# Ledger of designs, part 153: peptides against a protein of PDB entry 4N7V

Target 1, 222 residues: chain A of PDB entry 4N7V
Amino acid sequence: TLRSITSPLVAHRLKPIRQKTKKAVVSILDSEEVCVELVKEYASQEYVKEVLQISSDGNTITIYYPNGGRGFPLADRPPSPTDNISRYSFDNLPEKYWRKYQYASRFVQLVRSKSPKITYFTRYAKCILMENSPGADFEVWFYDGVKIHKTEDFIQVIEKTGKSYTLKSESEVNSLKEEIKMYMDHANEGHRICLALESIISEEERKTRSAPFFPIIIGRKP

## One batch from the design tools (peptide; made by RFdiffusion4, then SolubleMPNN)

Design b2_p24_8_s2 (from b2_p24_8, 10 letters changed)
Fold by OpenDDE base, seed 4:
Structure b2_p24_8_s2 (fold): chain B 222 residues (1-222), chain A 24 residues (1-24)
Amino acid sequence: as target 1 above (222 residues)
Amino acid sequence: DKLEEERKKEIEKEFAELTEEYFA
């Protein structure tokens, strides 16, 4: 099943974006829907041959072939669906579209990993917990120029000198220079606080069932 | 926002790589 490969994508709270490559254009719309436009070049003109429009919760996929499958010239936004529209639920999506859905999902996860959910200003840094899940990315931008980026898989450090390196194990973290450990300690504390705040705020959201509280900014730059 | 612009560039780069992965 598709579900065994990926979960439904979640584009809630994401800002509109449009990214183009030679073969595909992916957009997050104002409606928070996700559109994958499959691009084909013909006579030096790019055409959209197929569109997957995915609901913000990832559970509904609308597929259409612009201009009766002949393609529609690539524009600054997805072509409007006209005819030959198919609508699928996530669990009923034909296998031939699974890879394209996975592509959309991976793109959304990428955007989420770069989308602030909580911004927390400390005395020394701007800390940002991102929207991706599970294991949201966490970035710390120290005011002196040091940057730490934590993901589920690694920790990237950019030192004041511009030296950059990636840590993939606890052993490597433990082998850090003492001066870097200080930054790491601060980053870890900021991360803990952001996770705690996320939990508290999310619970309050659940109780109120109001408009989303995120993204949120805590504190101010000194 | 400088950071936002940098993130946008990162998304663009990683998106291109992702596209190559899925459509190469």
Scores: peptide ipSAE 0.409, ipTM 0.909, DockQ to the pose 0.868
Fold by OpenDDE base, seed 5:
Structure b2_p24_8_s2 (fold): chain B 222 residues (1-222), chain A 24 residues (1-24)
Amino acid sequence: as target 1 above (222 residues)
Amino acid sequence: DKLEEERKKEIEKEFAELTEEYFA
């Protein structure tokens, strides 16, 4: 099943974006829907041949073939669905569309990994917890130029000198220079605080059910 | 801001790579 390969994409709280290549255009709309436009070039004109429009919660997929499958000229937004429309639930999506759904999901996950959920200013750094899950990216931009980027898979460190390296195990983290460990300790503290705040705020958001509380900014740069 | 612009560039780069991966 598709579910065994990927979970429904989640585009909630993401800002509108449109990314174009020769082969595809992916958009997050104002409605937080995700559109994949499959592009074909003919006679120096780009045409949209197929569109996958996915709901913000990833559970509904609308597929249509613009202009009866002949294609519609590429514009600044997806073409409106008119004919040849199919609507599927996530669990009923035909297998032939699974790869395209995965593509959309990967794009959304990429955007989420670059979308601040919580921005927390400490005395020494700007800490940012991102929207992606599981294991949200966490960035720490120290005011002195040091950067730490934590992902589920690695920790990247950029030192003041511009020296950059990646840590992929606890042993590598433990082997850090003492000076860098101080930055790591601060980063970890900021991370802990952001995760705690995320939990608390999410719970209040669940109870209130009015408007999204995220993204949120805590403090300001000194 | 500058940080947001850098993120957009990163998204653009990785999106291009992703597109090649899925539609080559």
Scores: peptide ipSAE 0.406, ipTM 0.909, DockQ to the pose 0.863
Fold by OpenDDE base, seed 1:
Structure b2_p24_8_s2 (fold): chain B 222 residues (1-222), chain A 24 residues (1-24)
Amino acid sequence: as target 1 above (222 residues)
Amino acid sequence: DKLEEERKKEIEKEFAELTEEYFA
């Protein structure tokens, strides 16, 4: 099943974006829907031959073939769904479209990993908890130029000199120079705080059923 | 801001790599 290889994508709270390659264009629309445009080139003109439009919650996929499958000239936005429209649920998506859905999902996850959910300004750094899940990325931009990027899989450190390295185990973290450990300690504290706030805010959001609370900014740059 | 622009560039780069992975 499709579910065995990916979960429904989640594009909620993501800002509009359009990314183009030679073979495909992926967009997050103002509606938070995700569009994959499959592109072909004929006589030096790019045409959209197929569009997958995926709902913000990933559960509904609308597939259409512009201009009766002949293609529509590539523009600055997806072509309107007018010809040869099919609508599927996630669990009923034909296998022939699974790879394209995975592509969209991976793109959305990428965007989420770079989309601030919580921005927290400390005395020493700008801390950012991202939207991706599970294990949201966490970035710390110290005002003195040090950067720490935490993911589920690793911690990347960029020192003031521009020297960068990746830590993938606790032993490597423990082997850090004391000066770097200070930055790491601060980063970890900021991370803990952001996670705690995320939990609290999410719960209040659920209770009030109000408009989205995220993204949120806490504090200000000194 | 500049950080946002840098993120967009990172997305663009990684997106290109992703596209090659799925459509090469």
Scores: peptide ipSAE 0.403, ipTM 0.909, DockQ to the pose 0.861
Fold by OpenDDE base, seed 2:
Structure b2_p24_8_s2 (fold): chain B 222 residues (1-222), chain A 24 residues (1-24)
Amino acid sequence: as target 1 above (222 residues)
Amino acid sequence: DKLEEERKKEIEKEFAELTEEYFA
Protein backbone atom coordinates (compact mmCIF):
# COMPACT_ATOMS: atom_id res chain seq x y z
CA THR B 1 0.00 0.00 0.00
CA LEU B 2 0.99 3.64 -0.34
CA ARG B 3 0.72 3.98 3.43
CA SER B 4 3.49 1.40 3.87
CA ILE B 5 5.79 3.63 1.81
CA THR B 6 4.86 7.12 3.07
CA SER B 7 2.44 8.93 5.35
CA PRO B 8 0.01 11.59 4.14
CA LEU B 9 1.82 14.89 3.73
CA VAL B 10 1.06 17.73 6.13
CA ALA B 11 1.22 21.25 4.73
CA HIS B 12 -0.60 23.14 7.50
CA ARG B 13 0.91 26.50 8.50
CA LEU B 14 3.34 26.48 5.57
CA LYS B 15 3.77 29.71 3.64
CA PRO B 16 3.10 29.75 -0.10
CA ILE B 17 6.10 28.73 -2.19
CA ARG B 18 6.80 27.75 -5.80
CA GLN B 19 9.88 25.78 -6.85
CA LYS B 20 10.74 24.97 -10.45
CA THR B 21 13.00 22.41 -12.07
CA LYS B 22 13.29 21.24 -15.67
CA LYS B 23 10.74 18.47 -15.28
CA ALA B 24 8.52 19.56 -12.40
CA VAL B 25 7.16 22.53 -10.49
CA VAL B 26 5.95 22.12 -6.92
CA SER B 27 3.84 24.72 -5.16
CA ILE B 28 2.30 25.27 -1.79
CA LEU B 29 -0.74 27.48 -2.38
CA ASP B 30 -2.36 30.12 -0.19
CA SER B 31 -4.91 27.43 0.65
CA GLU B 32 -2.01 25.25 1.92
CA GLU B 33 -2.76 22.74 -0.83
CA VAL B 34 0.23 21.23 -2.62
CA CYS B 35 0.49 21.11 -6.42
CA VAL B 36 2.89 19.05 -8.51
CA GLU B 37 3.06 20.20 -12.13
CA LEU B 38 4.78 17.87 -14.58
CA VAL B 39 6.53 19.92 -17.24
CA LYS B 40 7.41 19.17 -20.87
CA GLU B 41 9.22 21.46 -23.28
CA TYR B 42 8.07 21.92 -26.90
CA ALA B 43 9.56 24.46 -29.29
CA SER B 44 11.34 26.29 -26.44
CA GLN B 45 8.06 26.66 -24.50
CA GLU B 46 7.33 24.80 -21.27
CA TYR B 47 3.93 23.15 -20.87
CA VAL B 48 2.20 21.60 -17.88
CA LYS B 49 1.02 18.14 -18.95
CA GLU B 50 -0.20 16.74 -15.64
CA VAL B 51 -1.15 18.21 -12.25
CA LEU B 52 -1.48 16.53 -8.87
CA GLN B 53 -3.26 18.78 -6.39
CA ILE B 54 -3.04 17.45 -2.84
CA SER B 55 -5.06 18.72 0.13
CA SER B 56 -3.29 20.32 3.09
CA ASP B 57 -3.78 17.16 5.17
CA GLY B 58 -2.55 14.93 2.34
CA ASN B 59 -5.70 12.80 2.26
CA THR B 60 -7.27 13.99 -1.01
CA ILE B 61 -5.52 13.94 -4.39
CA THR B 62 -7.01 15.67 -7.43
CA ILE B 63 -5.43 14.81 -10.77
CA TYR B 64 -6.05 16.54 -14.09
CA TYR B 65 -4.46 16.90 -17.51
CA PRO B 66 -4.58 20.52 -18.68
CA ASN B 67 -6.08 21.34 -22.08
CA GLY B 68 -7.21 17.79 -22.77
CA GLY B 69 -3.71 16.46 -22.27
CA ARG B 70 -2.17 18.80 -24.82
CA GLY B 71 -0.71 20.82 -21.98
CA PHE B 72 -1.04 24.37 -20.73
CA PRO B 73 1.76 26.96 -20.95
CA LEU B 74 3.75 27.12 -17.72
CA ALA B 75 2.79 30.21 -15.72
CA ASP B 76 3.33 31.70 -12.26
CA ARG B 77 0.70 29.36 -10.79
CA PRO B 78 -0.81 25.96 -11.57
CA PRO B 79 -3.42 25.89 -14.35
CA SER B 80 -7.01 25.74 -13.16
CA PRO B 81 -8.69 22.36 -13.32
CA THR B 82 -11.49 22.16 -15.89
CA ASP B 83 -12.75 18.86 -17.28
CA ASN B 84 -11.75 15.23 -16.81
CA ILE B 85 -10.71 15.62 -13.19
CA SER B 86 -10.03 12.54 -11.08
CA ARG B 87 -10.26 12.66 -7.31
CA TYR B 88 -8.79 10.02 -5.01
CA SER B 89 -8.35 9.43 -1.32
CA PHE B 90 -4.86 8.67 -0.08
CA ASP B 91 -5.67 4.98 0.36
CA ASN B 92 -7.31 4.70 -3.08
CA LEU B 93 -4.62 6.46 -5.09
CA PRO B 94 -3.64 4.37 -8.14
CA GLU B 95 -0.14 2.92 -7.88
CA LYS B 96 0.99 4.76 -11.01
CA TYR B 97 0.80 8.02 -9.01
CA TRP B 98 2.57 6.78 -5.86
CA ARG B 99 6.02 7.96 -6.89
CA LYS B 100 4.72 11.44 -7.66
CA TYR B 101 2.95 11.56 -4.30
CA GLN B 102 6.19 10.56 -2.57
CA TYR B 103 7.91 13.37 -4.44
CA ALA B 104 5.35 15.88 -3.14
CA SER B 105 5.60 14.47 0.38
CA ARG B 106 9.38 14.75 0.48
CA PHE B 107 9.20 18.31 -0.80
CA VAL B 108 6.73 19.26 1.92
CA GLN B 109 8.94 17.63 4.55
CA LEU B 110 11.89 19.63 3.22
CA VAL B 111 9.92 22.88 3.44
CA ARG B 112 8.79 21.98 6.95
CA SER B 113 12.42 21.46 8.02
CA LYS B 114 13.04 25.08 6.99
CA SER B 115 9.85 26.56 8.46
CA PRO B 116 10.05 28.06 11.98
CA LYS B 117 7.49 26.75 14.43
CA ILE B 118 8.96 28.26 17.61
CA THR B 119 11.50 31.07 17.74
CA TYR B 120 13.04 31.52 21.18
CA PHE B 121 15.47 34.30 22.04
CA THR B 122 17.86 33.63 24.90
CA ARG B 123 20.54 35.85 26.38
CA TYR B 124 23.08 34.33 24.00
CA ALA B 125 21.22 33.01 20.94
CA LYS B 126 18.22 32.85 18.64
CA CYS B 127 16.80 29.32 18.87
CA ILE B 128 14.43 27.96 16.22
CA LEU B 129 12.41 24.75 16.32
CA MET B 130 11.18 23.79 12.85
CA GLU B 131 7.88 22.29 11.65
CA ASN B 132 9.13 18.92 10.40
CA SER B 133 8.31 15.71 12.25
CA PRO B 134 9.28 13.42 13.81
CA GLY B 135 12.54 14.81 15.18
CA ALA B 136 12.10 18.44 14.16
CA ASP B 137 15.19 20.34 13.07
CA PHE B 138 16.55 22.75 15.65
CA GLU B 139 18.81 25.70 14.88
CA VAL B 140 20.72 27.92 17.28
CA TRP B 141 22.22 31.17 16.04
CA PHE B 142 24.48 32.60 18.73
CA TYR B 143 24.85 36.36 18.66
CA ASP B 144 28.64 35.98 18.53
CA GLY B 145 28.43 34.09 15.23
CA VAL B 146 28.46 30.43 16.30
CA LYS B 147 25.72 28.29 14.75
CA ILE B 148 24.47 24.84 15.72
CA HIS B 149 22.04 22.91 13.52
CA LYS B 150 20.50 19.74 14.95
CA THR B 151 18.65 17.21 12.82
CA GLU B 152 17.49 13.68 13.47
CA ASP B 153 20.64 12.43 11.72
CA PHE B 154 23.41 14.83 12.71
CA ILE B 155 24.60 17.99 14.43
CA GLN B 156 26.34 20.63 12.35
CA VAL B 157 28.57 23.21 14.04
CA ILE B 158 29.81 26.43 12.51
CA GLU B 159 32.43 28.15 14.65
CA LYS B 160 33.29 31.85 14.85
CA THR B 161 36.14 31.30 12.42
CA GLY B 162 33.73 29.86 9.86
CA LYS B 163 35.03 26.35 10.43
CA SER B 164 32.21 23.88 9.85
CA TYR B 165 31.93 20.22 10.81
CA THR B 166 29.28 17.55 11.33
CA LEU B 167 28.83 15.25 14.31
CA LYS B 168 27.05 11.92 13.78
CA SER B 169 27.73 10.07 17.03
CA GLU B 170 27.78 10.60 20.76
CA SER B 171 31.52 9.94 20.85
CA GLU B 172 32.13 12.79 18.44
CA VAL B 173 30.02 15.11 20.60
CA ASN B 174 31.97 14.04 23.68
CA SER B 175 35.25 14.75 21.89
CA LEU B 176 34.42 18.42 21.32
CA LYS B 177 36.70 21.02 22.85
CA GLU B 178 35.37 22.52 26.06
CA GLU B 179 34.54 25.92 24.60
CA ILE B 180 32.30 24.30 21.96
CA LYS B 181 30.69 22.09 24.59
CA MET B 182 29.47 25.24 26.30
CA TYR B 183 27.63 26.25 23.13
CA MET B 184 26.26 22.74 22.78
CA ASP B 185 25.00 22.79 26.36
CA HIS B 186 23.18 26.05 25.75
CA ALA B 187 21.73 24.72 22.48
CA ASN B 188 20.49 21.59 24.22
CA GLU B 189 18.82 23.65 26.95
CA GLY B 190 17.10 25.84 24.37
CA HIS B 191 15.99 22.72 22.54
CA ARG B 192 14.51 21.23 25.70
CA ILE B 193 12.59 24.41 26.41
CA CYS B 194 11.23 24.65 22.85
CA LEU B 195 10.03 21.05 22.95
CA ALA B 196 8.33 21.62 26.29
CA LEU B 197 6.64 24.78 25.05
CA GLU B 198 5.56 23.06 21.83
CA SER B 199 3.78 20.42 23.86
CA ILE B 200 2.04 22.92 26.15
CA ILE B 201 1.01 25.28 23.37
CA SER B 202 -0.22 22.46 21.14
CA GLU B 203 -2.42 21.16 23.92
CA GLU B 204 -3.87 24.60 24.56
CA GLU B 205 -4.46 25.06 20.84
CA ARG B 206 -6.36 21.78 20.76
CA LYS B 207 -8.59 22.89 23.64
CA THR B 208 -9.46 26.30 22.24
CA ARG B 209 -9.98 25.19 18.61
CA SER B 210 -9.09 28.70 17.53
CA ALA B 211 -6.79 30.00 14.83
CA PRO B 212 -3.33 28.40 14.83
CA PHE B 213 -1.06 29.48 17.66
CA PHE B 214 2.05 28.69 15.63
CA PRO B 215 4.38 30.05 14.50
CA ILE B 216 5.24 31.73 17.79
CA ILE B 217 8.06 33.99 18.93
CA ILE B 218 9.19 33.96 22.55
CA GLY B 219 11.29 36.81 23.85
CA ARG B 220 13.27 39.29 21.80
CA LYS B 221 16.82 39.82 20.70
CA PRO B 222 18.76 41.69 23.46
CA ASP A 1 14.77 38.76 5.52
CA LYS A 2 18.24 37.29 5.04
CA LEU A 3 17.50 34.04 6.83
CA GLU A 4 14.35 33.48 4.80
CA GLU A 5 16.24 34.06 1.57
CA GLU A 6 18.96 31.66 2.64
CA ARG A 7 16.40 29.01 3.51
CA LYS A 8 14.73 29.48 0.14
CA LYS A 9 18.05 28.90 -1.60
CA GLU A 10 18.62 25.75 0.42
CA ILE A 11 15.16 24.52 -0.55
CA GLU A 12 15.89 25.21 -4.22
CA LYS A 13 19.11 23.22 -4.08
CA GLU A 14 17.64 20.24 -2.29
CA PHE A 15 14.50 20.37 -4.44
CA ALA A 16 16.62 20.10 -7.57
CA GLU A 17 18.37 17.06 -6.11
CA LEU A 18 15.03 15.55 -5.15
CA THR A 19 13.70 16.07 -8.67
CA GLU A 20 16.70 14.29 -10.18
CA GLU A 21 16.08 11.40 -7.82
CA TYR A 22 12.45 10.97 -8.88
CA PHE A 23 12.63 11.95 -12.54
CA ALA A 24 15.26 10.65 -15.07
Scores: peptide ipSAE 0.407, ipTM 0.910, DockQ to the pose 0.855; fails the geometry check

Design b2_p24_8_s3 (from b2_p24_8, 8 letters changed)
Fold by OpenDDE base, seed 4:
Structure b2_p24_8_s3 (fold): chain B 222 residues (1-222), chain A 24 residues (1-24)
Amino acid sequence: as target 1 above (222 residues)
Amino acid sequence: SELEKERREEIEREFEELVEEYFS
C-alpha cells in the first residue's frame, strides 16, 4: 500500500512556493494544496501533461490531464483542471501515481524542515523549531557565528572558524570539545523549551479552535 | 525577507537532488 511507503503529506501553514525542475514543477499553493506538474518539452516549449493536485492534508488527490491530454503550456502556476479529472483518496490512489505522490511528499517534508514553527531568541542564539514531523528539525544560530542544526538523524555543527562536521551518534556528541559542548548544551536547552512551548500552544490551539497559533516568535534578538 | 530567500534557495538546492531519485 501507499501508506506502507509514506504517510499523507501535510502542507498546513506552509507558504506558497514553486519549484521547477526539468521534468516536473512542484508547488504549494495559497490554498496550501500541493501540485505536481509533469512537464514535457516539444519544439522547445514546455508543456504540462499531467497534474497531481493534493489536498493540504494529503488525503485527496485530484489528477487531471490538461487540454485533453495534449498538454498545456507551462506557466507560472498550475493549469486549471478541465479535462480528464479523477479524484482519489490517499488509500485508493492507483499505484502508477505513487511515485509522484512520494515526490510531492518529499518536497513538502523538505519545505517543512525549512519552515519555522517556533522561533525563540535567547541571550546567545536564534533558535528555530521547524514544521516537519516527527522529529522536527531544530536550528540554532549563535550570534557569534556558531551554528547547530539538529535533525532526527544527525547534528551538524559549524564552528566559528567555518569548520563543519556531522554527529550521528551519542558517542560522537560526548566526544565533543568542551567549548563546543557549551554550545550544544545551550542548543539542547533551547530545543527543550521550543518543544515544551509547542506542546502547550498546540493544546491551547486545540481547545480554542481558533486560527492557527503557529508560526510563533518568542523573544527578540538582543 | 532575506532569510526567506536563503531558505528558499536551500530548498531548491536540496530538492534538485531528489528529482534524480524520482524522475531519472
Scores: peptide ipSAE 0.193, ipTM 0.828, DockQ to the pose 0.778
Fold by OpenDDE base, seed 3:
Order: structure tokens, then C-alpha cells, then sequence
Structure b2_p24_8_s3 (fold): chain B 222 residues (1-222), chain A 24 residues (1-24)
């Protein structure tokens, strides 16, 4: 099943973006829907031959073939759906579209990993918890130039000199120089606080059921 | 902003790699 290889994509709170490649264009719209445009070149002109329009919660997929399958010239936005459209739920999506859905999902996850959910200013750093899940990315930008980027899989450290390295295990973290451990300790504390705030704010958001609370900014740069 | 531009460029680079993964 599709669910066994990916979860429904989630594009809520993401800003509009459009990324073009040779074979496809992926967009997040103002409506927070996601569009995958499959591109074909003919006589030095690019045409959109197929469009997958995915709802913001990833559960509904609308598929259409512009201009009766002949294609529509590539523009600055997806072509409008025609009357000849197919609509599927996530669990009923035909297998032939699974790869394209996964492609959209991976793109959205990438965008989420670069989209601030909580920005927290400490005495020493700007901390940012991102929108991706599970295991949201967490970035710490120290005012003195040190940078730490935490993901579910690794921790990247960029020192003042510009020296960069990646840590993939607890043993490697424990083997850090003492001066770097101080930055790591601060980063971990900021991370803990952001996760705690996310939990509390999300609960209040659920109770209120109004406009989204995120993204938020806590504190101010010194 | 400058930060948004940097993030967009990073997304573009990583997205191109995804295209190769799924369409090559």
C-alpha cells in the first residue's frame, strides 16, 4: 500500500513556493495545496502534460491532463483543472501515481525542514524549531558565529573558523572538545524549551480552534 | 529576506537531487 511507504503530506502553514526541474514543477499554492506538474518538451517548448493537485492535508489527490492530454504551455502557475478530472483519496490512489505522490511528499518535507515553527532568542543564540515531523529540525545560530543544526539523523556543527563536521552518534557528541560541549549544552537546552512550548501552544491551539498560533517568536535579539 | 533566499536556494539544490532519485 501507499501508506506502507509514505504518510500523507502536510503543507499547512507553508509559504507559497514554486520549484522547476527539467521533468517536473512542484508548487505550494496560496491555498497550501501542493501541485506536481509533469513537464514534456516539444519543439523547444515546455508543456504540462499531467497535474497532481494534492490537498493541504495530503488526503485528497486531484489528477487532470491539460488540454485533453495534449498539454498546456508551462506558465508561472499550474493550469486550471478541467472538467475531466479524477479525484482520489490517499488510500485509493492508483499505484501508477505513487511515485509522483512520494516525490511531492519528499519536497514538502524538505520545505518543512526549512520552515520556522518556533523562533526562540536566548542570551547567546537564535534558536529555530522547524515544521518537519517527526523529529523536527532544530537550528541554533550563536551570535558569535557558531552554528548547530540538529536533525533526526545527525548534528552538524559549524565553528567560528568555518570548520564544519557532522556527528551521528552519542559517542561522537561525548568526544567533543569542552568548548564545543558548552555550545551543545546550550543548544540542547534551547531545543528542550522549544519542544515544551510547542506542546503547550499546540494544546491551546486545539482548544481554541481559531487561527493558527504558529509560527511564533519568543524573546528578542539582545 | 536574505534568510529566505538562502533557504530557497538550499531547497532547490536538494530538490534537484530528489528528482534524480525518483526520475532517473
Amino acid sequence: as target 1 above (222 residues)
Amino acid sequence: SELEKERREEIEREFEELVEEYFS
Scores: peptide ipSAE 0.199, ipTM 0.832, DockQ to the pose 0.808
Fold by OpenDDE base, seed 1:
Structure b2_p24_8_s3 (fold): chain B 222 residues (1-222), chain A 24 residues (1-24)
Amino acid sequence: as target 1 above (222 residues)
Amino acid sequence: SELEKERREEIEREFEELVEEYFS
């Protein structure tokens, strides 16, 4: 099943973006829907031959073939659906579209990992908790030039000198120089605070059922 | 912002690699 290889993509709160390659264009629309345009070239003109339009919650996939499958000239936005539109739920998506859905999902997850959910300014750093899940990326940009990037899989450290290294275990973290541990401690504290705020704010958002509270900015740069 | 631009460029690079993986 598709579910066995990926979960429904989640594009909520993501800003519009359009990324083009030779074979495809992927877009997050103002509506937070995700569009995959399959591109073919004929006579030095690029045409959109197929479009997968995925709902913001990933559960509905609308597929259409512009101009009766003949293709529509590639433009700055996906072509509007006209005829021969098929609509599928996530669990009913034909297997022939799974690869394209996975691509869209991975793209969205990538965008989420680069999309601030909470920005928190401390005395020493700009801390950013991202939108991806589970285990959202957390970035700390110290004002003195040190950078720490935490993911579910690793911690990357960039020192003032530009020296960069990746930590993949607690033992490696514990082996850090004391000076770097200070930065790590600060980063961890900022991370803890962001996670706590995320929880509290999310709960309040649920209760009020108002407009989205995220993204948010806490504090200001000194 | 400059940071946002850098992030977009990073996304673009990684996206290109994904396209090759899924559409090759």
Scores: peptide ipSAE 0.185, ipTM 0.825, DockQ to the pose 0.895
Fold by OpenDDE base, seed 2:
Structure b2_p24_8_s3 (fold): chain B 222 residues (1-222), chain A 24 residues (1-24)
Amino acid sequence: as target 1 above (222 residues)
Amino acid sequence: SELEKERREEIEREFEELVEEYFS
């Protein structure tokens, strides 16, 4: 099943973006829907032959073929659906479209990993918890130039000298020199606080059923 | 904002690698 390969994409709170490549254009719209336009070149003109329009919660996929499959000239936005429209739920999406859905999902996940959910300013650093899940990316930009980037898979450290390295295990973290450990400790504390705030704010958001509380900024740069 | 611009550029750079994975 598609679900065994990927979860429904989540594009909520993401800002619009349009990324063009040779074979496809991927967009997050103002509506927070995601569109994949399949592009073909003919006579030095690019045409959109197929469009997958995915709802913001990833659960509904609308597929259409512009101009009866003849294609529509590539423009600055996806072509409007006119004919040959099919609508599927996530679990009913034909297998032939799974890879294209995965493509959209990966794009959204990437965008989420670059989208601040919580920005927290400490005395020493700007901490940012991103929107991606599970295991949201966490970045710490120390005002003195040190940077720590935590992902679910690794921790990247950039020292004042510009030296950069990646840590993939607790053992490697424990082997850091004492000076770097201090930065790591601060980063970890900031991370803990952001996660705690995320939990509290999310719960309050659920209770009030109001407009989204995120993204949020805590504190200010000194 | 400038920060948004930088993030967009990062997305653009990193996403090009994904295209090869799915459309090669």
Scores: peptide ipSAE 0.195, ipTM 0.828, DockQ to the pose 0.725

Design b2_p24_8_s4 (from b2_p24_8, 7 letters changed)
Fold by OpenDDE base, seed 1:
Structure b2_p24_8_s4 (fold): chain B 222 residues (1-222), chain A 24 residues (1-24)
Amino acid sequence: as target 1 above (222 residues)
Amino acid sequence: SELEEERQKEIEEEFKELTEEYFS
């Protein structure tokens, strides 16, 4: 099943973006829908021959073939659906489109990993919890130039000198120089706080059914 | 901001790699 390959993509709260390559263009629209445009080149002109438009919650996929499959000239936005339109739910998506859906999902996850959900200013650093899940990325930009980037898989440290290294185990973390451990301790505390706040805010958002609370900024740069 | 621009660049580069992976 498609679900065994990927979960429905989630594009809520993401800013509009359009990324182009020779073979595909992916967009997040103002509506937070995701569009994959499949591009072919003929006589030095690029044409959109297939479009997958995916709802913000990933559960609905609209597929259409501009100009009866002849293609529509590539523009600064996806072509509007006009003909040859099919609509599928996530679980009913034909297998032939699974790879393209996964492509869209991976892109959205990438964008989410770089989209602030909570920005928290401490005395020493700007802490940012990102939108991706599970195990959201967490970045700490210390005002003195040190940077720590935590992901589900690793921790990257960039020291004041520009020296960079990656930690993939607790043993490696424990082997850090004491001066770096101080930064790590602060980063971990900021991370804990952001996660706690995320939980509290999300719960209140659910209860009130209010407009989205995220992204949120806590504090300000000194 | 500079940070946003850097992130945008990272997205672009990783997106290119992703596209090559799926549409090679």
Scores: peptide ipSAE 0.367, ipTM 0.897, DockQ to the pose 0.885
Fold by OpenDDE base, seed 5:
Structure b2_p24_8_s4 (fold): chain B 222 residues (1-222), chain A 24 residues (1-24)
Amino acid sequence: as target 1 above (222 residues)
Amino acid sequence: SELEEERQKEIEEEFKELTEEYFS
C-alpha cells in the first residue's frame, strides 16, 4: 500500500511557493494545497500534461489532464481542472501515481525542513525549530558565527573558521572538542526548550481551536 | 530576509535534484 511507503503529506502553515524545473512544477497554494504539474516541452513551448492536486492534509488527490490530455501552456499557476478529472483518497490512489505522490511528499518535507515553526533567541544564538516531522530539523545560529544544524539523521557543525563537519553517531558527538561541546550543549538546551514550548503551545492550540499559533518567535536578538 | 533567501535557494537546489531523481 502507499501508506506502507509514505505517510500523507502535510502542508499546513506552509507559505505559498512555486518551484519550476524543466520536467515539473510544484506549488504550495494559498489554500495550502500542493500541486504537481508535469511539464513537457514541444516546439519550444512548455505544456502541462498532468496535474496532481493534493489537499493540505494529503488525504485527497485530484488528478486531471489539461486540454483533454493534449496539455495546456505552462503559466504562473496550475491550469484549472476542466476535464479528465479523477479524485482519490490517499488509500485509494492508483499505484501508477504513487511515485508522483512521493515526489510531492518529499518536496513538502523539504519545504517543511526549511520552514520555521519556533524561533527562539537565546543570549548566544538564534534557535529555529522547523516544521518537518518526525524529528524536526533544529538550527542554531550562534552570534559569534558557529552554526549547528540538527536533523534526524545527522548533526552538522560549522565552526568559526568555516570548518564544517557532520556527526552521525553519539560516539562522534562525544569525540568533539571541548569548545565545540559547549556549543552543542547550548544547542541541545535550546532544542529541549523549543520542543517543550511546541508541546505546550500545541496543546493550548488544540484546546482553544483558535487560529494557528505557529509560527512563533520567542525573544529577540540581544 | 537574508536567511529566508538562503533557505529559498536551498529549496530550489534540492528541488532540482529531487526532480531529477523522480522524473529522469
Scores: peptide ipSAE 0.373, ipTM 0.898, DockQ to the pose 0.876
Fold by OpenDDE base, seed 4:
Structure b2_p24_8_s4 (fold): chain B 222 residues (1-222), chain A 24 residues (1-24)
Amino acid sequence: as target 1 above (222 residues)
Amino acid sequence: SELEEERQKEIEEEFKELTEEYFS
């Protein structure tokens, strides 16, 4: 099943974006829907041959072939659906579209990993917990120029000198220079706080069922 | 902002790589 490969994408709270490559254009719309436009080139003109429009919760996929399958010139937004429209639920999506859905999902996760959910200013740094899940990315921008980027898979450190390296194990983290450990300690504390706040705020959001509380900014740059 | 610009650049670069992974 598709579910065994990926979960439904989640585009809630994401800002509109449109990214173009030679073969595909992916957009997050104002509606928070996600569109994958499959692009073909004919006579030096780019055409959209297929569109997957995915709901913000990832559970509904609308597929259409612009201009009766002949393709529609690539524009600054996805082409409007034609009369040949298929609508699927996530669990009923034909296997032929699974790869394209995965592509959309991966893109959304990428955007989410770059989308602030919680911004927390400390005395020393701007800390940002991102929207991706599970294991949201966490970035720390120290005011002195040091940067730390934590993901589920690694920790990237950029020192004041511009020296950059990636840590992929606890052993590597433990082998850090003392001066870097201080930054890491601060980053970890900020991370802990952001996670705690996320939990608390999410719970309140659940209880109130009001407008989204995120993204939020806590504190201010000193 | 500078941060937003950097993030946008990162998204573009990683998106290109992602597209190559799925459609090359």
Scores: peptide ipSAE 0.366, ipTM 0.896, DockQ to the pose 0.891
Fold by OpenDDE base, seed 2:
Structure b2_p24_8_s4 (fold): chain B 222 residues (1-222), chain A 24 residues (1-24)
Amino acid sequence: as target 1 above (222 residues)
Amino acid sequence: SELEEERQKEIEEEFKELTEEYFS
């Protein structure tokens, strides 16, 4: 099943974006829907031959072929669906479209990993918890130039000198110089606070059923 | 902002790699 390969993509709270390559264009629309445009070149002109439009919650996929599959000239936005439109639920998507859905999902996850959910200013740093899940990316930009980037898989450190290295185990973290450990301790505290705030705010959001509370900014740069 | 532009560039670069992975 498709579900055994990937979960439905989630594009909520993401800003509109359009990314182009030779073979495909992926967009997040104002509606937070995701569009994959498959591109072919003919006589030095690019045409959209196929479009997958995916709902913001990833559960509905609309597929259409512009101009009966002959293609529509590539423009600054996806072509509007006109003829030969098919609509599928996530669990009923034909296998021939699974790879393209995965492509869209991976793109959304990439954008989420770079989309701030919580920004928290401390005395020493700007801390940012991102939208991706599970294991949201967490970035700490110290005002003195040190940067720490935490992902589910690793921790990247950029020192004042510009020296950069990646840590993938607790052993490597424990082997850090004392000066760097101080930055790591602060980063970890900021991370803990952001996770706590995320939980509290999400619960209040659920109770009030109001407009989204995120993204949120806590404090200001000193 | 400069930070937003940098992140946009990172998305673009990684998107190209992703496209090559799925459509090579």
Scores: peptide ipSAE 0.371, ipTM 0.897, DockQ to the pose 0.875

